# Designs tried in a protein design run: peptides against a protein of PDB entry 6J54. Part 15

Target 1, 223 residues: chain A of PDB entry 6J54
Amino acid sequence: NENLFASFIAPTMMGLPIVTLIIMFPSLLFPTPKRLINNRTISIQQWLIQLTSKQMMAIHNQKGQTWSLMLMSLIMFIGSTNILGLLPHSFTPTTQLSMNLGMAIPLWSATVFTGFRYKTKTSLAHFLPQGTPALLIPMLVIIETISLFIQPVALAVRLTANITAGHLLIHLIGGATLALLNINTMTAFITFTILILLTILEFAVALIQAYVFTLLVSLYLHD
Target 2, 42 residues: chain B of PDB entry 6J54
Amino acid sequence: QFQFTGIKKYFNSYTLTGRMNCVLATYGGIALLVLYFKLRSK

## One batch from the design tools (peptide; aimed at target 1 Q96 M103, target 2 L32)

Design b1_p22_1_s3 (made by RFdiffusion4, then SolubleMPNN; from b1_p22_1, 18 letters changed)
Fold by OpenDDE base, seed 1:
Structure b1_p22_1_s3 (fold): chain B 223 residues (1-223), chain C 42 residues (1-42), chain A 22 residues (1-22)
Amino acid sequence: as target 1 above (223 residues)
Amino acid sequence: as target 2 above (42 residues)
Amino acid sequence: SDLLTALLKELADIASLFLSLL
């Protein structure tokens, strides 16, 4: 049904794309600290950023930790956009595959090229796992090469699919609950309960997908 | 610890240098095959 | 209900498509 995908159409006002403004909006939710002791909300936000930063960068060396600002900005951007997208009648830019590819491909290429630039021997050796029998070496090298090029696609599609599927499911069950209110109130109550549980799950998924996306980019950098 | 002698010293799946050489050899072999078929068609 | 079954079937189809892309 075409009506199910209406929420995923890029919003326009007077023929002008508002998507740019929507993408820039989450940045307003993260103000820069101006005081040594800020408001409670800002302090909690900075605390969360610090905790996530420590977890993400714990696996990296000093040179890899230079990417901390980029990775933390990425996770905050994706996480904030995903959470804001769960609001009713909201548009999530991360549901667009073009948006996610636009983030995944440059970041993936940057990590791969950085690896070849500073760790050429290790990066080339990554195409062949240790302990591979000699007869399987050519085939496995080809498979690992293909796997490398699938990484940015898998990264983008994973994020897009999880967020899009969650949104569709919420809309479908939400529509079903409204339809069942006039047919059977008991069944509608059950469906509504499922909807509530699903929305809670989608909040978790929104954060997890942001974390996984950033983590995988970080892992590709470490490799 | 692995002790390799002869050709296995340079082409092995255990050492970093050996793995790198195997990868380069594989790519080189594929490139030569592609070149061979391209020149054969002419 | 038939409507719920139809919606779940559509959802399953969409989910299968997404899983095939992953």
Scores: peptide ipSAE 0.035, ipTM 0.701, DockQ to the pose 0.018
OpenDDE base, seeds 2, 3, 4, 5: peptide ipSAE 0.013, 0.016, 0.022, 0.021; ipTM 0.610, 0.671, 0.713, 0.678

Design b1_p22_1_s4 (made by RFdiffusion4, then SolubleMPNN; from b1_p22_1, 18 letters changed)
Fold by OpenDDE base, seed 1:
Structure b1_p22_1_s4 (fold): chain B 223 residues (1-223), chain C 42 residues (1-42), chain A 22 residues (1-22)
Amino acid sequence: as target 1 above (223 residues)
Amino acid sequence: as target 2 above (42 residues)
Amino acid sequence: SLLLEYLLKLLAEIAELLLLLA
């Protein structure tokens, strides 16, 4: 049963952590364009980045669009790592909750601090929804305060749980398919079909979770 | 849109300033309660 | 039990990171 979680162990080579190299690897997949008319692959990448950038930054004003570089880099990083993690026998750094917390907490803190710095009145008012009955104000303020501190945890756990659960399911269904090949070929075929559908779903989940993570950070910034 | 008078002008759940004041009052009340219990235990 | 051990290891790693940030 230990092989279920073997793929989630941080890989090391000769005692040296190669996790740092794995984290930096996706950066090599997105080179900066040097020509006015680039190759087809680079052009498609830039086109996708522009589309996602326009979609995400449509909510923000000019001051909020200053975070566009950070948010786009974040979605590209998480998206690329999640997609690469679906390769066989690969290690996905985003399955580590510690890494996701390492991204979520600073970004969340930065958005909260930015809100209090530039929009102090609005940020404080967000602890109390508009139209709240007077008797429920103290309790609701406490609940909203607790909710604020749960945000970075929920942000990290959501990403980690979705990616990890997907990997586990692919592993389990894949193992079951191999086991059923020698028992019942018909059932094995059904299980294999489910595996294919699940793999396609995980590709979508990988991109969606990257988008959701970045979007929520953006929403916290916008408040 | 809303016309408030008296204490409701400063503490309400509709205006931005009113909401802010309610939040600050809540935190202030909690801080005073914590301080009271801390001094009581001594 | 194995899942619990994995989660405990994750918590330990988080704790180490928090100590580094402190």
Scores: peptide ipSAE 0.066, ipTM 0.709, DockQ to the pose 0.040
OpenDDE base, seeds 2, 3, 4, 5: peptide ipSAE 0.022, 0.020, 0.023, 0.034; ipTM 0.709, 0.694, 0.712, 0.702

Design b1_p22_2 (made by RFdiffusion4)
Pose (drawn by RFdiffusion4):
Structure b1_p22_2 (pose): chain A 223 residues (1-223), chain B 41 residues (1-41), chain P 22 residues (1-22)
Amino acid sequence: as target 1 above (223 residues)
Amino acid sequence: FQFTGIKKYFNSYTLTGRMNCVLATYGGIALLVLYFKLRSK
Amino acid sequence: SFVFFVFILLLFETFFFVYFLF
C-alpha cells in the first residue's frame, strides 16, 4: 500500500465551437511562391510533396493518373488538421464524425462510377475471381458484396475512432498528474508516460497514409 | 477567379466525384431520426 | 431545439467541407 493512484471525475467535452474558421486555418500555413528559387521554408514543403507524389503515381500507371493530382491535396488537409490539434487548447475538425462521412462517400462512390461509365460490365464482374467451381457460387457473391458496401463505413469510421482515442489518453493520463497531491515520486513517471505518448500521437501523420492509400487500392482495383 | 484556375479539373472528375446526392440522401434521412426521437422524447 | 441546431451546424460543416474539397 505505498503508491495510491488517484482519479478525477470530470466530463470530457468534444464541444462544437465555430468551425468554419478552424477549417480554413490550416490552409494559410502553406504558402505558394511565384518565383524560381524560393525562400527555404516553402522549399521543404515543396520537397515533401515530390516524395509522396512519387508513390501514389507509381502503382496506377494509366490514364487514371489524372485523378492523382487531387489525392495529394487530400493528404495535406488531414495531415495538417490532425497535427494541429496536439497543441494545448486546439480543436480538430476530424474529431467529429460528421465530415468524415462526407469525406468517404463522395470519394468512394466516385470510384464505382468510374468504371461504370467506361467498362460497364467487367467492373463488377470483378466479382468473378477465378475458374468457377460449383459448390460455392452463392456462398461467394453474398460475401464479396457485403465486403463492398462495408468500405465507405470502413473508411470513415477508422479515422474518427482512433483520432479521438488519442485525445482521451492525453487528458486522463494528464489529468491524473493534476490530482496527484499524494506521493510526489510517481508524478514524474506519469509525466514521462505523457511525453512518450505525445511521440506516439505523431502517428496522426501515419494514419493519413492509411487513408489515401486504401483509397488508391479502392481505385486501382476498380480501375 | 477561384474557378478558372481549376475549371479544367472540375468537368473532368466531377462527373463521378460530384455525387454528393448520395451523401445528401444519407444525410437528409439522418436528419429525420433525430428530430423524431426528440419528438417522442 | 438546441440539438436540432447543433445537427444543422454539423450538416453545414459537411457541405462546407465538400465545397472546399471541390
Fold by OpenDDE base, seed 4:
Structure b1_p22_2 (fold): chain B 223 residues (1-223), chain C 42 residues (1-42), chain A 22 residues (1-22)
Amino acid sequence: as target 1 above (223 residues)
Amino acid sequence: as target 2 above (42 residues)
Amino acid sequence: SFVFFVFILLLFETFFFVYFLF
């Protein structure tokens, strides 16, 4: 069991945290274009960013669209880190709850404060759903207030849980496959097949969670 | 659209301003309640 | 890419802050 969680320990080398370098590494994968006609890889990246930007920011007004750069960088970071984390013997920063809270809390707070600043009436009114019976108004306002503060936690935990769970399953099934190689080759083959299918699923989960995280931040900004 | 008169004009769950006022009133009430208990305990 | 880099730096700072808090 300890071996399972060993992959989630923040790696250090010579007493220095190499986590900083790991977090910074995805930035190297997205160079800035400097030509009218860029390389194929850069062109694909820019195209994806453009598509996701248009899709994500379509619900926002012009003022909200100013967040496009932040949200696109966020989704690129989370997506890239999640995908890179699926490499063997890699450390995924997004498996750390502290990392995800570090992303969720500031972004959530920024969206909430922005809402209160520019749409004070609407933001305050959001604590009370329309048509609420008079008797339930105080309780519902309290519940909605609590719900608001749970949002950043839920956002962080959702990402952490999904990525961590996937990694754990990969390690478990992978370890089981290795253990069964000399015991029963047939069962080892079955577990290996499951491992392959699971890894494919985790690639999808990695991208989906990045999208969901960014989408929810965007949604909180919209409201 | 709803047309309310009296207190319902300011405190309703249908209009935007009414909902806002209800929220503010709720927070104010909670604050006063907390203050009351704080003063009660001296 | 520079903005992205700065963004990552800020996230890293918040990461340590949150790690210290929790």
Scores: peptide ipSAE 0.132, ipTM 0.775, DockQ to the pose 0.076
OpenDDE base, seeds 1, 2, 3, 5: peptide ipSAE 0.127, 0.107, 0.112, 0.127; ipTM 0.770, 0.768, 0.771, 0.762

Design b1_p22_2_s1 (made by RFdiffusion4, then SolubleMPNN; from b1_p22_2, 19 letters changed)
Fold by OpenDDE base, seed 5:
Structure b1_p22_2_s1 (fold): chain B 223 residues (1-223), chain C 42 residues (1-42), chain A 22 residues (1-22)
Amino acid sequence: as target 1 above (223 residues)
Amino acid sequence: as target 2 above (42 residues)
Amino acid sequence: DELLKLALQQLAAQQLLVELLL
């Protein structure tokens, strides 16, 4: 069991953390276009970014459109790191809660402070739902304030838990298939098929978690 | 159209201004309670 | 909301599977 968690330890070389290089590596996979007619891969990437930007920014007004660049960079970063993390013997920085909290807390605080700065009345009114009975107002306001502070924690933990659980499941089933190869080859083949289906599912989960993370940040900005 | 008179005009759960005032009143009440316990302990 | 529900269901399923295998 401890051997399974060894893959989640931050890699170091000569006492220096290589994590900084791993975090910067996904940015190299998305080069800036320099030509009028780009390569097929770059054209597909730009098309996907344009589609996601249209869907994400449809909820926001013109003032919310200023956040489009930051939200698109965030989804591309998280998505690319999650997909690269599914490679064999790879380390995903998004499995570390410290990194996800470091991303979630500033983005959440920025959305909350921008709301208080530009729309103070609507932001304060958000702590009390419409039509609440007068006796429940103080208790409901307290619950809503606690809920607000739980939002960045839930955002970071959700991403970390989903990616970590997926990696653990792949390693466990992979280890089971290797152990069953010497006992029963037929059962090992069945477990190997399940492993392949699971890896395909984890690719989908990696993309969905990146999208959900950015969508929730966008939703908090809209509120 | 909601027609509120008196205290209900400023403290309502249906209007935007009323909800804002209710939230400010609750925070003010909590701050006063914390201040009371802090002054009592000293 | 549907994507969030799906994500939470997937997380719950993965957690249950990990608990069963460990």
Scores: peptide ipSAE 0.084, ipTM 0.732, DockQ to the pose 0.020
OpenDDE base, seeds 1, 2, 3, 4: peptide ipSAE 0.078, 0.055, 0.036, 0.055; ipTM 0.739, 0.745, 0.734, 0.748

Design b1_p22_2_s2 (made by RFdiffusion4, then SolubleMPNN; from b1_p22_2, 18 letters changed)
Fold by OpenDDE base, seed 1:
Structure b1_p22_2_s2 (fold): chain B 223 residues (1-223), chain C 42 residues (1-42), chain A 22 residues (1-22)
Amino acid sequence: as target 1 above (223 residues)
Amino acid sequence: as target 2 above (42 residues)
Amino acid sequence: SELLELARQQLDLQNFVIDLLL
């Protein structure tokens, strides 16, 4: 059973954790443009960043657009790490709950505190839904307060669970395919086809989870 | 849109200010309860 | 109302993800 989760163990080199290098590696895939007309790859990348930026920040006012750089960097980081995690026998940093909590909690806290600072009345009013009966107000305020504190946990667990589940499934089916190659080639071909379809699905999941994570952070900022 | 009088003017679940006041009152009540138990234990 | 709208948006997003995964 421990061998099934071997790919999720934090990699080390000579006793030194190389997780930091793995986390920093996706930044190399997004170089800054230096020319007016860049390469095809860079131009497509910049175009995608602009599209996602316009879509995500469209709900925010001028003050909320200050968070555009952070939110875009977040989505690009999570998306790139998730996609790179789909490589065979690769380590995905976002499969680690500690990393996702370390990323989600500060961002969530920043959004909540920003809401309290600039939209105090609205933020406080969020603890009580409109039209609540008077007798249920104290209980509902407590529930909404607890719900607020569950948000960073839900944000981290959602990302971790989705990426981890997909990664485990790919490795399990991939391992089964390799084992079946020497037993029944026809069955191995079927499992391999399923593996290909699953990998395509996980590519989509990787991008969607990055988008969902960033979008929810943006929504918490908007309050 | 909503016309409230008396205590309902300040504590209501329909207006933004009313909701805010209800939340603050709830937190204040909880804080007072915690303070009461803290002082009672000592 | 805003909280309910945000909750509705979150539910829609979750349902969208589930729909894509199924």
Scores: peptide ipSAE 0.193, ipTM 0.773, DockQ to the pose 0.022
OpenDDE base, seeds 2, 3, 4, 5: peptide ipSAE 0.163, 0.111, 0.073, 0.187; ipTM 0.757, 0.742, 0.741, 0.748; seeds 2, 4, 5 fail the geometry check

Design b1_p22_2_s3 (made by RFdiffusion4, then SolubleMPNN; from b1_p22_2, 19 letters changed)
Fold by OpenDDE base, seed 1:
Structure b1_p22_2_s3 (fold): chain B 223 residues (1-223), chain C 42 residues (1-42), chain A 22 residues (1-22)
Amino acid sequence: as target 1 above (223 residues)
Amino acid sequence: as target 2 above (42 residues)
Amino acid sequence: DELLALAQQQLALTNLVIEHLL
């Protein structure tokens, strides 16, 4: 049991936490352009950022688009950390529930408070869906209130669970493949093929989860 | 578009103001219930 | 079978979230 979760232990060097350095490392992969015509790699990065930005901000008005910088930085951070976490024997900070809660709760609270500040009537009305029968109003308001407080938890758990489950499957199937090499090479080849397919899937999941996390934060802002 | 009269004008699930008032009334009712039980225990 | 179930649950969850957002 402990061997399976060894990759999820926070790494330390000489008793000092190296997690902070790992969290800050992805920021180095996205340098700020200084030229009108940049290198091919930087140009592709900027192009992707612009495409994702246009897609996410399409649902927001000009006031909501002020959050574009925050949301784009969030998706780039989570996406980069998730992709880097797929490297063999690497530590993924986003597998830590504490980190995801640390991101989810402040962002969620900021969106909720922003909603109450600028759209108080709409935000309060959001606790009651339109067309609700009168007798169900008190119960439904309570349920929607509870649902609101579950949002940051669901946001963090969704990201953590999806990334963690993917990592566990890769490690388990990878370990099984290595064990089967000495028993049955044909079966080992099959498990290895599954491992390759799973790794490709996890690359997609890593990007999708980053996008979903950011999109849900954006959706809570828009309400 | 729905037209409401009387109490339904202020407390309805179709208009924005009506929905807001229903939410506030619900929270107010819960707060009064909590206050009642708190004072009853003393 | 348990590993397959976990993989299917993860995929189902991802699809559910995508469908909810679309």
Scores: peptide ipSAE 0.137, ipTM 0.734, DockQ to the pose 0.025
OpenDDE base, seeds 2, 3, 4, 5: peptide ipSAE 0.082, 0.050, 0.059, 0.134; ipTM 0.734, 0.731, 0.733, 0.731

Design b1_p22_2_s4 (made by RFdiffusion4, then SolubleMPNN; from b1_p22_2, 19 letters changed)
Fold by OpenDDE base, seed 1:
Structure b1_p22_2_s4 (fold): chain B 223 residues (1-223), chain C 42 residues (1-42), chain A 22 residues (1-22)
Amino acid sequence: as target 1 above (223 residues)
Amino acid sequence: as target 2 above (42 residues)
Amino acid sequence: EEELARALQELALQLLVLEHLF
């Protein structure tokens, strides 16, 4: 059982944790453009960044677009780390709840405080849905207040759970495939096919979770 | 769109200002209750 | 079995999140 979770243990080198290096590594995959006409890879990256930027920031005013750099860096970071985590024997920092909480709480708090600072009336009004019966107002305000504080936790747990579940499933099916190779080759082939499909799904999940995480932060900013 | 009179003008769940006032009133009520129990315990 | 159940539960949560988003 311990071998199944070995991939989620924080890696160390010479007794020193190298998680910091792993977290910084994805930044090397996104170099800044230096030429008018860049390489094919860089041009595709810039194109994707522009598309995602336009899509995410379309709902924001010019003041909200100030957050574009942070939100885009966030989605690129989470997306790249999640994709790199799908490599064999790789460690995904986003599987660590501590990292996701450390990322979600400041971003959530910043968006909430920004909302209270610039849109006080609207932000306070969000604690009470429109059209609520008068008798349910006090209870619902309390529930919405609790819901607000659950947002950063839900944001972190969602990302952690999705990536962790995918990794565990890949390892379980992969281990089963290897075990079945010596027992029944036909059954092993079926499980291997499922493993391939699951791996493709996890690539999609990796990107979707990055997008959802950043989108929710953006929506909290808009609220 | 909505015409309210009296207390409903300031405390309603339909207007933005009304919702804000309801939220503030709720928090104020909770704060007063907490304060009451705190003072009663002393 | 517990790990598989956990994985399936998390997958269900993923689908639930996707359902809420769209």
Scores: peptide ipSAE 0.058, ipTM 0.718, DockQ to the pose 0.028
OpenDDE base, seeds 2, 3, 4, 5: peptide ipSAE 0.033, 0.031, 0.042, 0.034; ipTM 0.732, 0.735, 0.736, 0.724; seed 3 fails the geometry check

## One batch from the design tools (peptide; aimed at target 1 F30 T32 Q46 Q50)

Design b1_p23_1 (made by RFdiffusion4)
Pose (drawn by RFdiffusion4):
Structure b1_p23_1 (pose): chain A 223 residues (1-223), chain B 41 residues (1-41), chain P 23 residues (1-23)
Amino acid sequence: as target 1 above (223 residues)
Amino acid sequence: FQFTGIKKYFNSYTLTGRMNCVLATYGGIALLVLYFKLRSK
Amino acid sequence: SANELYEEIMELFDFFVFYMAVL
């Protein structure tokens, strides 16, 4: 009975303040120069695109490369609006589940209508995988079509659920430091757990590769 | 001039990318179950 | 050519941020 942890009961609030200012703000963190040589703070933003525009370009290699100049603008928005919210009292728009159901459905249904305007048969004849055996036709085409309509829900709910799960362990491990007016040796170990956990919460950039890339496999497989 | 800088891009991919009507139908029906539960409290 | 590519990506990034603000 040496080290008794404590807890504080308080509501964890994901309120909704004025949002159309908070959305526009990580657009003016990135400027654009009309010059040849640039000023050494855009020049490491301009080099960070020319890396990851050479990985969403190399798989496709078609005339579906026209679509890939918009998939690097989808990686900078939720690459920034997940990184800005690690600050003390900031608010992330990709916490709320509303706009991610508007980021998944206008993009996911822009992929099944891409081969249906050009191929019209063999886009969902990709439901035919192989040289057809006879005992498992109806066990297949009720499975591979229930794992197609999962995909818009499987694209947007995997982003909102773990971004806001990073914010609660920021508060609850951080709020147990404030309510630790008991023995003071264990206060530093909860603080040291925080400053490790904030390094893990820079996997909010690593969860944007897992949004643009399973949108490319959901684009490269259909087209 | 927030148009003609990206107007060549629009009619290229908004043939399939501007289908927010399925988002508007799945969003407008999602407005209807919440005003109904508060009507029945 | 590398500056033209960065300008084209940033024009699409501004339009996407404006579309997310309307939505």
Fold by OpenDDE base, seed 1:
Structure b1_p23_1 (fold): chain B 223 residues (1-223), chain C 42 residues (1-42), chain A 23 residues (1-23)
Amino acid sequence: as target 1 above (223 residues)
Amino acid sequence: as target 2 above (42 residues)
Amino acid sequence: SANELYEEIMELFDFFVFYMAVL
């Protein structure tokens, strides 16, 4: 059972954190444009970034659009790390709950604090839904308060669980395929087909989870 | 828009100000309860 | 286990080092 989680162990060299280099590597895949007409790959990247930025920041006013750079960098970082993590024998930093909590908690707190700072009345009013019966007001306020504090945990766990589960499934199905090659070739072929479909799904999940993570942060900012 | 009179003017679940006041009252009540039990223990 | 907790703390530390390096 320990071999299944061996790929999720943080890589270190002589106790030095190599994880930092792994986390920084995706930034090299997004170079800054230097020419009026860039390469096709860079142009496509910039186009995708612009599309995602327009979609995510459309719900925010001018003050909220100040967060556009940070949110776009976040989605590009999480998306790139998740995709690179699907490479053979690669380490995915986003499978580590500590990293995701490290991102979720500060971003969540920042969005909550900005909400209380600029929209104090609206933010406080969010603890009580409209039209609540008078007798249920105290209990519902408490529940909504608890819900607020669960948000960063849910945000981090969702990303971690989805990426980790996908990796585990790929490893398990891949291992089963290899084991079945010597037992039954037909079943091994079916399992291999499932593996291919699963890997395609995990590529989609990797991008979707990055988008959902960033979108939820954006929604918390909007309040 | 609803027309509220009396206590419902300040404490209602429909208006923004009313909702805010209800939330503050709830937190204030909890704080007072915690304070009461803390002082009672001493 | 204590070793697992230590590893998680180290991973968290690595993330913070990255955060400080990017800032």
Scores: peptide ipSAE 0.153, ipTM 0.739, DockQ to the pose 0.041
OpenDDE base, seeds 2, 3, 4, 5: peptide ipSAE 0.108, 0.086, 0.077, 0.103; ipTM 0.732, 0.726, 0.739, 0.727

Design b1_p23_1_s1 (made by RFdiffusion4, then SolubleMPNN; from b1_p23_1, 14 letters changed)
Fold by OpenDDE base, seed 1:
Structure b1_p23_1_s1 (fold): chain B 223 residues (1-223), chain C 42 residues (1-42), chain A 23 residues (1-23)
Amino acid sequence: as target 1 above (223 residues)
Amino acid sequence: as target 2 above (42 residues)
Amino acid sequence: SDNKLFQEISNLYNYLVKLLAEL
């Protein structure tokens, strides 16, 4: 237990960025269907993708439906990487703020640009909430403008912080259980139970954060 | 729902067009202020 | 202990600095 953050260091082999392979690995878990009736795993995956797609894209019009493939690929990628990151001694790329910013900033800029392109009046009007007192209009417009630019940062930090905090908590509680085994077995059992509950929670958080990330991108597109 | 006349017709916080115009006016005002200070420092 | 806490804070700080440097 030298460094609790050693697991968050980007792994390299012989100076080569093996992180790229780790990022691409989850794609192997979602093969393309080749049969009319596939096996159970592929069928469940396709069913889940269809459900999430219908739920997420229901708020968009025909033009917004064009983003369905991108948003679904994003949620599948983030979700799969987050789940795989909970494996013992695994590296989670989404714990890296650089990666999350690399996803958030382009997608955010694309959604904002798309909004200004196709919904210029509505997008500009979003800088001023309805019913604002006249004297507060200039300041509120400035605040809303700042809020717009905080969106990609908040999007990336939220994902990074939640996943990283979960990983740290698992390691800390896990280390505490091991340390308490020889001190008090009863307390060690309690902490171990907490660890199990926490790991279950982190699985849920992993999926929720993937969904929230994609959903917020979608909502920014919808404005 | 709301009937506005005069300048409030174009600059209001209730209609879509009014809000848009207010935003544009705000940005325009900021741009003019920046331009003023830029010219002042010249 | 204070030393362990300091070490953990230092590690966190170093991690954050490295994370920022990789941006």
Scores: peptide ipSAE 0.111, ipTM 0.691, DockQ to the pose 0.015
OpenDDE base, seeds 2, 3, 4, 5: peptide ipSAE 0.080, 0.071, 0.070, 0.081; ipTM 0.680, 0.670, 0.684, 0.674

Design b1_p23_1_s2 (made by RFdiffusion4, then SolubleMPNN; from b1_p23_1, 13 letters changed)
Fold by OpenDDE base, seed 1:
Structure b1_p23_1_s2 (fold): chain B 223 residues (1-223), chain C 42 residues (1-42), chain A 23 residues (1-23)
Amino acid sequence: as target 1 above (223 residues)
Amino acid sequence: as target 2 above (42 residues)
Amino acid sequence: SDNELFEEISKLYNYLVLLLSEL
């Protein structure tokens, strides 16, 4: 079990953290378009960004549209890092809870403060759901307050757990496949097939988690 | 849809203002409790 | 040992499914 988590240790070079370079690397995959008609890859990227932007920001008013750049950059960053993390022996920064908390807490705080600033009445009203019996109001307000503070933790843990679990499964099933090659080739083949299917699933999970993370941040802003 | 009078007009769980007031009252009550225990310890 | 490994994988798989169900 200890060897399985070796892939999750932050890599260093001569004691210097190279994680910073790994975090910055996905930015190179999204170059700024320079021509009116760009390459197919750039065109597809821009098209996807526009589609996701329209989908995510459709729920926001004009003031909320100002967050579009930040939210889109966030989803592109998390999505790209998650996909790159599925490469063999690659390090995924989003598997680190510290990184996800570092993203979740400031963004959550910004959304909460923005809500209190521009929609104070609505934001305060969210601590009490509509139609609550009078006797349960104080207790429910306390519970909703606690729920608010759990949001950044849940946001970070969800992303971390989903990506980490996927990586662990790939490593474990991959290791089991290799171990079964000399024991039962048929079982090894089945396990390998499962590994392939799981890898495809993890690609989907990588994108979904990036989307969900960004979407929830945007929803907290809208609420 | 709902017509509230008296205290229910300001403290209800159906209107936006009523919900806000209930939340503020709850926080105020908690603050008073904390203050009470703080003064009791002194 | 192999049975233990498969049990652990199964637990992780169930955990992943539960996480995906929360999406």
Scores: peptide ipSAE 0.135, ipTM 0.722, DockQ to the pose 0.015
OpenDDE base, seeds 2, 3, 4, 5: peptide ipSAE 0.109, 0.061, 0.099, 0.119; ipTM 0.720, 0.681, 0.716, 0.704

